# Ledger of designs, part 91: peptides against a protein of PDB entry 3VA4

Target 1, 107 residues: chain A of PDB entry 3VA4
Amino acid sequence: EPIGQLRLFSGTHGPERDFPLYLGKNVVGRSPDCSVALPFPSISKQHAVIEISAWNKAPILQDCGSLNGTQIVKPPRVLPPGVSHRLRDQELILFADFPCQYHRLDV

## One batch from the design tools (peptide; made by RFdiffusion4, then SolubleMPNN)

Design b2_p21_6_s4 (from b2_p21_6, 16 letters changed)
Fold by OpenDDE base, seed 2:
Parts: C-alpha cells; sequence; structure tokens
Structure b2_p21_6_s4 (fold): chain B 107 residues (1-107), chain A 21 residues (1-21)
C-alpha cells in the first residue's frame, strides 16, 4: 500500500505523472527498474532515493551522486550527494530540471 | 499516532526555517 506520492508536473516532456511511494527505499532514476522511473536523459540511472521508514515519519531524500543534481525549491538548496533531507508534505523537488512534489497520503 | 506526524512536521518546518536564514 502506498503511503506517499511523488508528482512529476507536466512540462515539455509530457503530461503529469504520479508515482506511488512505499515503505523502504523508493529509487528515483532513469532506469525503468526504479520505483520512480523518470525516463529522461538528464536523469541519472539511479538519481536519488526517497526512503520512508514509517507512515508517521517524514521521508528522507538523498541524492545518489547524480550528474545534474537534486534540489529543494523552498528554501532553495542543492542537496549534496548522500546527505539526508527530511521531506515535508507538499515539498517541491527538482530532479535535474524536472519539478516534482512530494505528497503524504492519508492512509 | 497523529501527534507523531505533527511532531515530524514541526521538526521539519523548524529545520527549513533555519536553512532559510
Amino acid sequence: as target 1 above (107 residues)
Amino acid sequence: MEEELEEEREEAEEYYEELAE
């Protein structure tokens, strides 16, 4: 059962897409095997990871040493590789230049 | 259980406010 969602906003790449997030590690990347598969050349094969340890804990976002980086929009911050960032509900994230938003699901 | 979610949210908000300074 998904306990979170990552929304990829619509853009020149195509329409909006919603990805379910589960307990454990949700890998964000270009590889089709990723939980959050972003099939774009500027996304690394394994770009970042969103780890959810419990339904009542904030997810942890880490960049996996991606080529084009992972950023928090507000407040603006480029995430150093491997540094944990606690996600708030409605957090806006850039994977490379792709805007996304984390949503906690009410389950 | 809802209280634990609120605590996590408050902690995150405080952290991000500190980062914005």
Scores: peptide ipSAE 0.032, ipTM 0.517, DockQ to the pose 0.020; fails the geometry check
Fold by OpenDDE base, seed 5:
Structure b2_p21_6_s4 (fold): chain B 107 residues (1-107), chain A 21 residues (1-21)
Amino acid sequence: as target 1 above (107 residues)
Amino acid sequence: MEEELEEEREEAEEYYEELAE
């Protein structure tokens, strides 16, 4: 059962896509084996990870040492590799130049 | 359960403010 959602906004790459997020580690990356597969050259094979420990806990986002980085939009900041960042509902994230939004699901 | 979620949200907001300084 999905506990969250990551939305990739529409852009030059194509239409909007929604990815379900589950308890545990949700890997974001270019590799097709990733939970959130972003098949774009500027995305690292394993770019970042969103870890959800419980439905009532904020997910933790970490950059995995990606080439083009992971950023939070508001307030704007680049995430250093391996540094934990707690996500709030409706958080806006940039993986490289791809804008995404985290959404907590009511289950 | 809803209170725990609200606390986590508040903690996340405080964390963002601290990181932005």
Scores: peptide ipSAE 0.033, ipTM 0.529, DockQ to the pose 0.021; fails the geometry check
Fold by OpenDDE base, seed 3:
Structure b2_p21_6_s4 (fold): chain B 107 residues (1-107), chain A 21 residues (1-21)
Amino acid sequence: as target 1 above (107 residues)
Amino acid sequence: MEEELEEEREEAEEYYEELAE
């Protein structure tokens, strides 16, 4: 059913967690209503969005005007709010200071 | 696959350490 996955790496906050990603908008944020709920103070209620339009298209990541930002690790890039970033498989992402990785699922 | 994920995490952590400096 899911066509992607967002992995939150283990750290001082706790163990690794995997979040399924679906077609449409997958909101990343502190709010429990988010598709990817990261219940940490440094994460904005609606921090970012990963939009997947089709299984054969790269997801689009956008920061939603978060307080502590969204960054791509390699190559290093800070994402300005509302600017679209096309995600590659295995892309490493920072939501605030939380390391995550996008993984494309075979479906 | 676990080894690859560990390497990717280590690379990410190194980057965060650099950002924290």
Scores: peptide ipSAE 0.020, ipTM 0.499, DockQ to the pose 0.034
Fold by OpenDDE base, seed 1:
Structure b2_p21_6_s4 (fold): chain B 107 residues (1-107), chain A 21 residues (1-21)
Amino acid sequence: as target 1 above (107 residues)
Amino acid sequence: MEEELEEEREEAEEYYEELAE
């Protein structure tokens, strides 16, 4: 069962979408095989990874050397490639220019 | 918590090297 969720907010690309997150590595990218598939040209094929080691631990977000970057919204911060960032519940993330929100599921 | 984050970072860095843009 999913223990987290990544919400892609609505925009010019279309309506809001929710992606389930599971234990292990959840790859965010343009490739259709990604756990979080964002089929947009500004998203790298393998853009970032959200790794969840346990249900009671914060996920770790890491940019994978994406072309257009991964950013935390508050406080504004560009994530250097390969640098781990611990996600807080309800944290807002930009993959390229696509706003998303991580949500911990209370299962 | 910091030690756990360091381990997770190391694992993530190894994974990063195998990823394609």
Scores: peptide ipSAE 0.022, ipTM 0.518, DockQ to the pose 0.031

Design b2_p21_7_s1 (from b2_p21_7, 18 letters changed)
Fold by OpenDDE base, seed 4:
Structure b2_p21_7_s1 (fold): chain B 107 residues (1-107), chain A 21 residues (1-21)
Amino acid sequence: as target 1 above (107 residues)
Amino acid sequence: MEAEREERLRLARERAAAELE
């Protein structure tokens, strides 16, 4: 059962997509094996990771040394690679130039 | 390298802003 959701907003790439997030590591990347597969050239094969612990259900986002970066939109913040960022509900995230939004699910 | 990365990030923010509007 997913405990979070990552929404990829619609754009030139296509329609909106929702990705379930589970306990553990949810890898965001271009590789199809990623939990959050963003099959776009500007996304690194393993771009970032959203880790949700049983001890802390608030997700931790880390950039994995991506080429085009991971950013928080508001307030604007570039995430240094490997630095933990605690995601807030409804937080807007940029993976490269793809805007996404994290949603905490009430489960 | 860092300057180039920063520029890519800036461009990404600008593109995203346009998409979110």
Scores: peptide ipSAE 0.412, ipTM 0.855, DockQ to the pose 0.110
Fold by OpenDDE base, seed 2:
Structure b2_p21_7_s1 (fold): chain B 107 residues (1-107), chain A 21 residues (1-21)
Amino acid sequence: as target 1 above (107 residues)
Amino acid sequence: MEAEREERLRLARERAAAELE
């Protein structure tokens, strides 16, 4: 079962979408093979990865050298490629220009 | 090149902030 969730906020692209996050690597990208598939041209095929090692550990977000970047909204921070960022519950993330939010599931 | 990237990223944040308000 999923232990986390990534919400893609609604926008011009369409309605809100929720993606389950599991133990291991959850790849965020334009490729349909990604765990979190964001089929938008500004998203790299393999844009970023959210790695969850355990249910009781904060997920690690890493940009995979995306073209349009990955950022944390509050406080504002651009994530350098390959640098680990520990996600906080309710963290607001930008993949390119798409705002998302991570939240830990109560399981 | 870096400046251009930074600007693009900044603009993305600003747009997102507006959308989240």
Scores: peptide ipSAE 0.429, ipTM 0.858, DockQ to the pose 0.063
Fold by OpenDDE base, seed 3:
Structure b2_p21_7_s1 (fold): chain B 107 residues (1-107), chain A 21 residues (1-21)
Amino acid sequence: as target 1 above (107 residues)
Amino acid sequence: MEAEREERLRLARERAAAELE
């Protein structure tokens, strides 16, 4: 069962999409084998990773050296590659030009 | 260039903020 969820907001690309997040490493990227597959040219094949070590611990977000970056929306923050960022519930994330939101699920 | 990257990041952030409002 999923421990979290990553929501891709609707936009010019299409409707909203929700991606389940599980224990371990959830890779965000353009490659179809990514846990969070964002098939858009501005997204790197391996863009970022959300690592969840336990249901009761905040996930760790790391940019994987993406071309177009990973940012936190509020407050605005560009994530340096490989630097751990602890995600808060309901946190808004930008992968390149795509706004997403992390949601902790009750499990 | 790094300056160009920073500009792209800024523009992306501003656009996203507008979409989320």
Scores: peptide ipSAE 0.427, ipTM 0.858, DockQ to the pose 0.063
Fold by OpenDDE base, seed 1:
Structure b2_p21_7_s1 (fold): chain B 107 residues (1-107), chain A 21 residues (1-21)
Amino acid sequence: as target 1 above (107 residues)
Amino acid sequence: MEAEREERLRLARERAAAELE
């Protein structure tokens, strides 16, 4: 069962998409085998990772040394590669220039 | 290189903010 959800907002790329997040590592990237596959040139093949553990259901977001970065929107924060950021429910995230939102699911 | 990256990040944030409004 999904523990969370990552919403990709609609844009010039197309309609809104929702990606389920599960326990373990959810890789965000351009590669099609990523849990959160964002098939856009500005997204690194393995851009970031959202890790959710059984004992800590609040996800940990890490940028994986992406070319175009990972940012938190409010308050604005650029995530240095490999530095853990604990995601809050409803947090707005930028992968490159693609705005997303994390939603914690009730389970 | 770092300056260019910072500029890309800034522009991305500004565009996204406008889209989310």
Scores: peptide ipSAE 0.401, ipTM 0.851, DockQ to the pose 0.064

Design b2_p21_7_s2 (from b2_p21_7, 17 letters changed)
Fold by OpenDDE base, seed 2:
Structure b2_p21_7_s2 (fold): chain B 107 residues (1-107), chain A 21 residues (1-21)
Amino acid sequence: as target 1 above (107 residues)
Amino acid sequence: AEAERLARLAQALAEAAAELL
């Protein structure tokens, strides 16, 4: 069962999309092998990772040395590559210029 | 130096995005 969800907000690229997040590493990237596949040129093949160790623990977001970066929106923060960021429920994230939101699911 | 510049630009982007959400 999915423990979390990553929402990609609608935009010029298309409609909103929701990606389930599971225990372990959920890779965000342009590569079709990624758990969260964002097939856009500005997204790195392996852009970031959301690691969920347990259902009752906050996920960890790390940028993987992406070209166009990973950022937290509120409060604004650029994530240095490889630095762990604990995600809060409803946290807003930019992968490159794509706004997303993490949501913890009730499981 | 250049890395810092890029970080500032990224931060500005994040701040701009925050205004829209």
Scores: peptide ipSAE 0.052, ipTM 0.587, DockQ to the pose 0.053
Fold by OpenDDE base, seed 3:
Structure b2_p21_7_s2 (fold): chain B 107 residues (1-107), chain A 21 residues (1-21)
Amino acid sequence: as target 1 above (107 residues)
Amino acid sequence: AEAERLARLAQALAEAAAELL
């Protein structure tokens, strides 16, 4: 069962979408085989990765050298490619210009 | 509605970030 969730907020692209996150690597990208498939031109085919090593550990977010970047919203931070960022529950993330939110699920 | 507000704030920050990149 999912341990976390990535919410893509509603926008010009359409309604809100929730993506389950599992143990291991959850790839965020435009490619349809990504765990978090964001089929938008500004998203790189393999844009970022959210790695969850255990249910009781904060996930690690890494940008994969994406064209349009990955940013934390609050406090604002541009994530350098390949640098590990420990996600906090309810953290707001920008993949390119798409606002998302990480949510830890109670399992 | 709170999510919508947060999305708008995030979008504004995205635009600002784009200026920095």
Scores: peptide ipSAE 0.123, ipTM 0.673, DockQ to the pose 0.047
Fold by OpenDDE base, seed 4:
Formats: structure tokens, C-alpha cells, sequence
Structure b2_p21_7_s2 (fold): chain B 107 residues (1-107), chain A 21 residues (1-21)
């Protein structure tokens, strides 16, 4: 059962896409076997990870040393590789230049 | 509309991030 959702907003790449997030590690990356597969050249094969613990509904986002980075939009923040960022509901995230939004599901 | 706004913001932020990385 999904605990959260990551929404990729529509853009030049195509329509909006929603990715379910589960307990454990949800890898964001260009590789097709990633939990959140973003098949775009500017996305690293393993770009970032969103980890959701059983004891906490709030996910932790970490950049995995991606080429084009991971950033929080509001307030603006560049995430250094491996540094934990606790996601808030409705938080806007950039993976490279792709805008996304985290949504906590009412489970 | 919001997506386009966010895309512009994303681009600006990505450019700034590129300078920091």
C-alpha cells in the first residue's frame, strides 16, 4: 500500500505522471527499474532516494550524487549529495530541471 | 499553467544549482 505519491508535472516531456511511494527506499532515476523512473537524459541512472520509515510518515530525500542535482523549490535549497532532507507534504522538488511534488496520502 | 510556472522556476533554480555544484 502506498504511503505517499510523487507527482511529475506535465511539460515538454509529456503529461503529468504520478508515482506511488512505499515504505523503504524509493529510488528516483533514469534506470527503468527505479521505483520512480524518470527516463530523461538529464536524470542520473540513480539520481536520488526517497526513504519512508515505518516509524515516521515523513519521507527523507537524499541526492545520490547526481550530475544535475536535486533541489527544493520553496524555500530554495540545493541538496548536497547524501544529506538528508525531510519532505513536507506538498513539497516541490526539482530533479535536474524536472518539477515534482510530494504528496502524503491519507492512509 | 502551474506546470509552466514551475518549469520556469525550475529552470532558474537548475541554473543556479549548476553554478554551486
Amino acid sequence: as target 1 above (107 residues)
Amino acid sequence: AEAERLARLAQALAEAAAELL
Scores: peptide ipSAE 0.124, ipTM 0.666, DockQ to the pose 0.056
Fold by OpenDDE base, seed 5:
Structure b2_p21_7_s2 (fold): chain B 107 residues (1-107), chain A 21 residues (1-21)
Amino acid sequence: as target 1 above (107 residues)
Amino acid sequence: AEAERLARLAQALAEAAAELL
């Protein structure tokens, strides 16, 4: 069962999409093989990774050397490639210019 | 609702910044 959720907010690309997040590595990227597949040109094939080690631990977000970057919205923070960022519940994230939100599920 | 608003603002800022590159 999913432990978290990543919401892609609606935009010119279409409606909102919700992606389940599981234990282990959840790859965010343009490739259809990604756990969180964002099929948009500005997203790298393997853009970032959200790693969840346990249901009671905060996920770790890392940019994978994406072309257009990964950013935290509040407080603003650009994530250098490979640097771990501990996600907070309800955290707003930009993958390239696509706004997303992490949500911890109560399971 | 506020989160969505913030997300939209963030997107707008990102788009504006990209245009300046």
Scores: peptide ipSAE 0.132, ipTM 0.665, DockQ to the pose 0.055

Design b2_p21_7_s3 (from b2_p21_7, 17 letters changed)
Fold by OpenDDE base, seed 2:
Structure b2_p21_7_s3 (fold): chain B 107 residues (1-107), chain A 21 residues (1-21)
Amino acid sequence: as target 1 above (107 residues)
Amino acid sequence: AEAEREARRREAEAEYAAELL
């Protein structure tokens, strides 16, 4: 059962998509093997990771040395590779130029 | 049952918030 959700907002790429997030590592990337598969050229094969250790703890977001970066929107911050960022509920994230939002599921 | 679910939710939210401080 998913503990969180990553929403990819609608855009030029198409409609909104929701990706379930589970305990452990949820890899964000262009590779189809990623938990959050974003099949876009500007996304690295393994772009970032959202790690959830427990349902009652904040997920940790890390950029994996992506080409086009991972950015927190409010307050604005580009994440250096490998630096842990604790995600807040409803937090807005840019993977390259793709806006996403993390949502904690009430399960 | 419903009260227990809500209590667990409140506990999780409190721990979640505390972790972010």
Scores: peptide ipSAE 0.024, ipTM 0.508, DockQ to the pose 0.014
Fold by OpenDDE base, seed 5:
Structure b2_p21_7_s3 (fold): chain B 107 residues (1-107), chain A 21 residues (1-21)
Amino acid sequence: as target 1 above (107 residues)
Amino acid sequence: AEAEREARRREAEAEYAAELL
């Protein structure tokens, strides 16, 4: 059962997509093996990771040394590689130039 | 059962918020 959700907003790439997030490491990247597979050339094969330790704990987002970066929208912040960022519910994230939103699920 | 689930969610939300502070 998923504990969270990552929504990729619609854009030039196509329609909106929702990705379930589970306990442990949820890898974001271009590789099809990723939990959050974003098959776009500007996304690194292993771009970032969202780690969820428990249903009552904040997920941790880390950039994995991606080429085009990971950013938080509000307040605006570029994430240095490997630096932990605690995600808030409804937080807006840019993976390269792709806007996404984290949502905590009621479990 | 529903009341217990609701209480658990509110507890989780409080702990989640506390971790972010």
Scores: peptide ipSAE 0.030, ipTM 0.571, DockQ to the pose 0.014
Fold by OpenDDE base, seed 1:
Structure b2_p21_7_s3 (fold): chain B 107 residues (1-107), chain A 21 residues (1-21)
Amino acid sequence: as target 1 above (107 residues)
Amino acid sequence: AEAEREARRREAEAEYAAELL
């Protein structure tokens, strides 16, 4: 069962897409085998990872040394590669130039 | 249900837009 969700907002690329997040590592990247597959050239093949250790704990977001970076919108911050960032519910994230939102699912 | 989902989406988009200003 999914523990969270990552929403990719609609834009010039197309409509909104929702990606389920599970316990363990959810890889964000351009590669089609990623848990969160974002098939866009500005996204690195292995861009970032959202790790969920437990349903009652905040997920950890890490940039994987992506070319175009991973950013938190509020407060604005570019995530250094490999540095753990604890995600808050409803947090707005930029993977390269793609706006996303994490939210915890009620399970 | 659909209307609520749409409203929630619009709210999130508005929040994002506000943070970019």
Scores: peptide ipSAE 0.174, ipTM 0.722, DockQ to the pose 0.026; fails the geometry check
Fold by OpenDDE base, seed 4:
Structure b2_p21_7_s3 (fold): chain B 107 residues (1-107), chain A 21 residues (1-21)
Amino acid sequence: as target 1 above (107 residues)
Amino acid sequence: AEAEREARRREAEAEYAAELL
């Protein structure tokens, strides 16, 4: 069962989409093999990773050296590649210029 | 419920917009 959810907000690309997040590594990227597949040119094939452990449901987000970066909205911060960021519930994230929100599922 | 989901979405979008101002 999913531990969390990543919501891609609606925009010029289309309607909103919700992606389930599971234990282990949830790769965010343009590649269709990614757990969070964002098929947009500005997204790197392997853009970022959201890792969730069994003992700590709070996910860790890392940028994978993406071309257009990964940013936290509040407070504003560009994530350096490979630096761990612990996601908070309801946290707003930019993958390139695509706004997303992490939501912890009550499971 | 769908109404609750929609409300949360609107709140998140408003928060996003506010943080960019």
Scores: peptide ipSAE 0.231, ipTM 0.754, DockQ to the pose 0.026; fails the geometry check

Design b2_p21_7_s4 (from b2_p21_7, 17 letters changed)
Fold by OpenDDE base, seed 4:
Structure b2_p21_7_s4 (fold): chain B 107 residues (1-107), chain A 21 residues (1-21)
Amino acid sequence: as target 1 above (107 residues)
Amino acid sequence: SAARREELREEARRRYEEELK
């Protein structure tokens, strides 16, 4: 069962998409085998990772040294590669320039 | 409900846009 969800907002790229997040590592990237596959040129093949632990359902977000970066919208912050950021429910994230939102599922 | 989900999406988008100003 998914523990959370990552929403990619609609935009010039197309309609909104929702990605389930599971326990363990959920890789965000352009590669089609990523858990959160964002098939856009500005997204790195392995862009970021959202890790959810069994003992702590709050996800940890890390940028994987992406070309165009990972940012938190509020408060504004560019994530240095490999630095852990604990995601808050409903947190707004930019992968490159693609706006996303994390929210926890009640499961 | 579907209506509630859509409302939350619109609110989130609005908040995002406001934070980028």
Scores: peptide ipSAE 0.101, ipTM 0.667, DockQ to the pose 0.027
Fold by OpenDDE base, seed 2:
Structure b2_p21_7_s4 (fold): chain B 107 residues (1-107), chain A 21 residues (1-21)
Amino acid sequence: as target 1 above (107 residues)
Amino acid sequence: SAARREELREEARRRYEEELK
């Protein structure tokens, strides 16, 4: 059962997509095997990871040394590779230039 | 409900747009 959700906002790339997030490591990347598969050239094969260690803990976001980076919108911050960032509910994230939002599911 | 889901989507979009102003 999903604990969280990552929403990719609609844009020129296409419609909105919602990706379920589960316990463990949810890899964000261009590779089709990623939990959050973003099949766009500017996204690295393994771009970032959202790790959920427990249902009652905030997810941890880490950039995996992506080419075009991972950043938080508020406050604006580019995440250094491998540095843990605790996600807040409804936090806005840019993977490369793709805007996303993390949302905790009430399940 | 479908209406509630749409409201949440619109709210999320609004927040995104506001943060990027």
Scores: peptide ipSAE 0.113, ipTM 0.681, DockQ to the pose 0.025; fails the geometry check
Fold by OpenDDE base, seed 5:
Structure b2_p21_7_s4 (fold): chain B 107 residues (1-107), chain A 21 residues (1-21)
Amino acid sequence: as target 1 above (107 residues)
Amino acid sequence: SAARREELREEARRRYEEELK
């Protein structure tokens, strides 16, 4: 069962998409085999990773050295590559310029 | 419900937009 969800907001790219997040590593990237596949040119093939170690622990977001970066919206912060960021519920994230939101699911 | 899901989507979008103002 999914532990969380990453929502890609609708935009010029198309409609909203929701991606389930599971225990372990959830790779965000342009490659189709990524857990969170964002097939857009500005997204790196392997852009970032959301790691969930337990259902009762905050997920860890890491940028994987992406070309166009990973940012937290509030408070504003560009994530240095490989540095762990503990995700808050409802946190707003930019992968490149694509706005997303993480939220935990009631499993 | 579908209505609730849509409400949550709109709320999330609004929250995002407010943070960018």
Scores: peptide ipSAE 0.134, ipTM 0.702, DockQ to the pose 0.026
Fold by OpenDDE base, seed 3:
Structure b2_p21_7_s4 (fold): chain B 107 residues (1-107), chain A 21 residues (1-21)
Amino acid sequence: as target 1 above (107 residues)
Amino acid sequence: SAARREELREEARRRYEEELK
């Protein structure tokens, strides 16, 4: 059922976590009701959104005006709020200082 | 397999670290 996955790499915060991504809006944020709940102080309550319109389309990542930003690692780019970024498979993302990776699931 | 999954995770981590250099 999930179309993609967002992996939060292990680190000082704890072990690796994998979050399933579904059709529609997958909110990344500190709020516990977020699809991708990152319960860390440096993460905004609603930090970013990964929108998947279709299984055969690249997800769109948007920063939601987060305090500490959303960044693509390669090539390095800080995402301005509300600007759509097409996620590539295996894209490396920083939400604040938390490294994550998006990858497409083989459904 | 578990071994393959771990390999992929390690590769992902390596890629991340390499990109930050």
Scores: peptide ipSAE 0.186, ipTM 0.736, DockQ to the pose 0.026

Design b2_p21_8_s1 (from b2_p21_8, 14 letters changed)
Fold by OpenDDE base, seed 3:
Structure b2_p21_8_s1 (fold): chain B 107 residues (1-107), chain A 21 residues (1-21)
Amino acid sequence: as target 1 above (107 residues)
Amino acid sequence: SALERERAEAAAYYEELAEKL
């Protein structure tokens, strides 16, 4: 069962989409093999990773050296490649220019 | 599903794109 959820907000690309997040590494990227597949040209094949070690621990977000970057929206923060960022519930994230939101699920 | 179609389309279209793009 999913431990969390990553929501891609609606936009010019289409309607809102929800991606389940599981224990372990959830790769965000353009590659269709990614757990969170964002099939857009501005997204790197392997853009970022959301690692969940336990249901009661905050996930760790890391940029994987993406071309167009990963940012936290509020407060604004660009994530340097490989630097761990603990995600808060309802955290707003930009992968390139795509706004997303992390949501912790009640397991 | 719509997501599966998008994945397939992206795989075909963006195959030539650089690794980091």
Scores: peptide ipSAE 0.025, ipTM 0.540, DockQ to the pose 0.057; fails the geometry check
Fold by OpenDDE base, seed 2:
Structure b2_p21_8_s1 (fold): chain B 107 residues (1-107), chain A 21 residues (1-21)
Amino acid sequence: as target 1 above (107 residues)
Amino acid sequence: SALERERAEAAAYYEELAEKL
């Protein structure tokens, strides 16, 4: 069962979508093989990764050397490729210009 | 003008984004 969720907010691309996050590596990218598949041109095939090592530990977000970057919104921070960022519950993330929110599920 | 329209669209986009973020 999922232990986290990544929400893609609604926008010009379409309605809101929720992606379940599981233990291990959850790849965010344009590739349909990604756990979080964002089929948009500005998203890299393998854009970023959200790694969850345990249900009681904060997920780790890393940019995978994406073309258009990964940003934390509050406080604003552009993530350098490969640098680990520990996600907080309800943290807002920009993959390229697509706003998302991480949510820890209570399971 | 076309430029003004583009700027307005961009502004609207960022306003929408600001409401969500």
Scores: peptide ipSAE 0.014, ipTM 0.413, DockQ to the pose 0.052
Fold by OpenDDE base, seed 5:
Structure b2_p21_8_s1 (fold): chain B 107 residues (1-107), chain A 21 residues (1-21)
Amino acid sequence: as target 1 above (107 residues)
Amino acid sequence: SALERERAEAAAYYEELAEKL
């Protein structure tokens, strides 16, 4: 049923965690209502959104005006709020200072 | 490892960015 996966790498905050991504909007944020709930103070309640329109299309990542930002690692890029970024498979993302990786699932 | 190198690169980038925020 999930079309993608977002992996939060292990760190001082705790162990590695994997979040399933589904068709539609997957909200990333500190709020427990988020599809990808990151319960850390430096993460905004609604930090970013990963939107998947179809199984055969790349997801779109947008920052939602977060306090500490959303960045792509390679090449280094700060995402301006509301600007669409097409995710590549295995792409590395920073939500604030938390490193994550997007993975497309075989569906 | 490859992951450690990627983490180090990400951390260095974030630290530089943090100075500007």
Scores: peptide ipSAE 0.022, ipTM 0.532, DockQ to the pose 0.041
Fold by OpenDDE base, seed 1:
Structure b2_p21_8_s1 (fold): chain B 107 residues (1-107), chain A 21 residues (1-21)
Amino acid sequence: as target 1 above (107 residues)
Amino acid sequence: SALERERAEAAAYYEELAEKL
């Protein structure tokens, strides 16, 4: 069962999309085999990872050395590659320039 | 290029979103 959700907001690129997040590593990237597949040129093949442990359901976000970066929207922060960022519920994230939102599921 | 167009569109969208946050 999913522990969280990553929402890609609707925009000129297309409609809103929701991705389930599970225990372990949820890879965000342009590659179609990513658990969070964002098929856009500005997204790296393996862009970032959202890791969720059984002990701490708050996800850890890490940029994987992406070309166009991973950022927290508010307050603004560019995430250095490989540095762990603990996501809070409803946190807004930019993968490259694509706005997303993490939502913790009540499970 | 397609990448440049995507970046431009994303930037514009982000700016609009940021105004609403």
Scores: peptide ipSAE 0.026, ipTM 0.554, DockQ to the pose 0.098

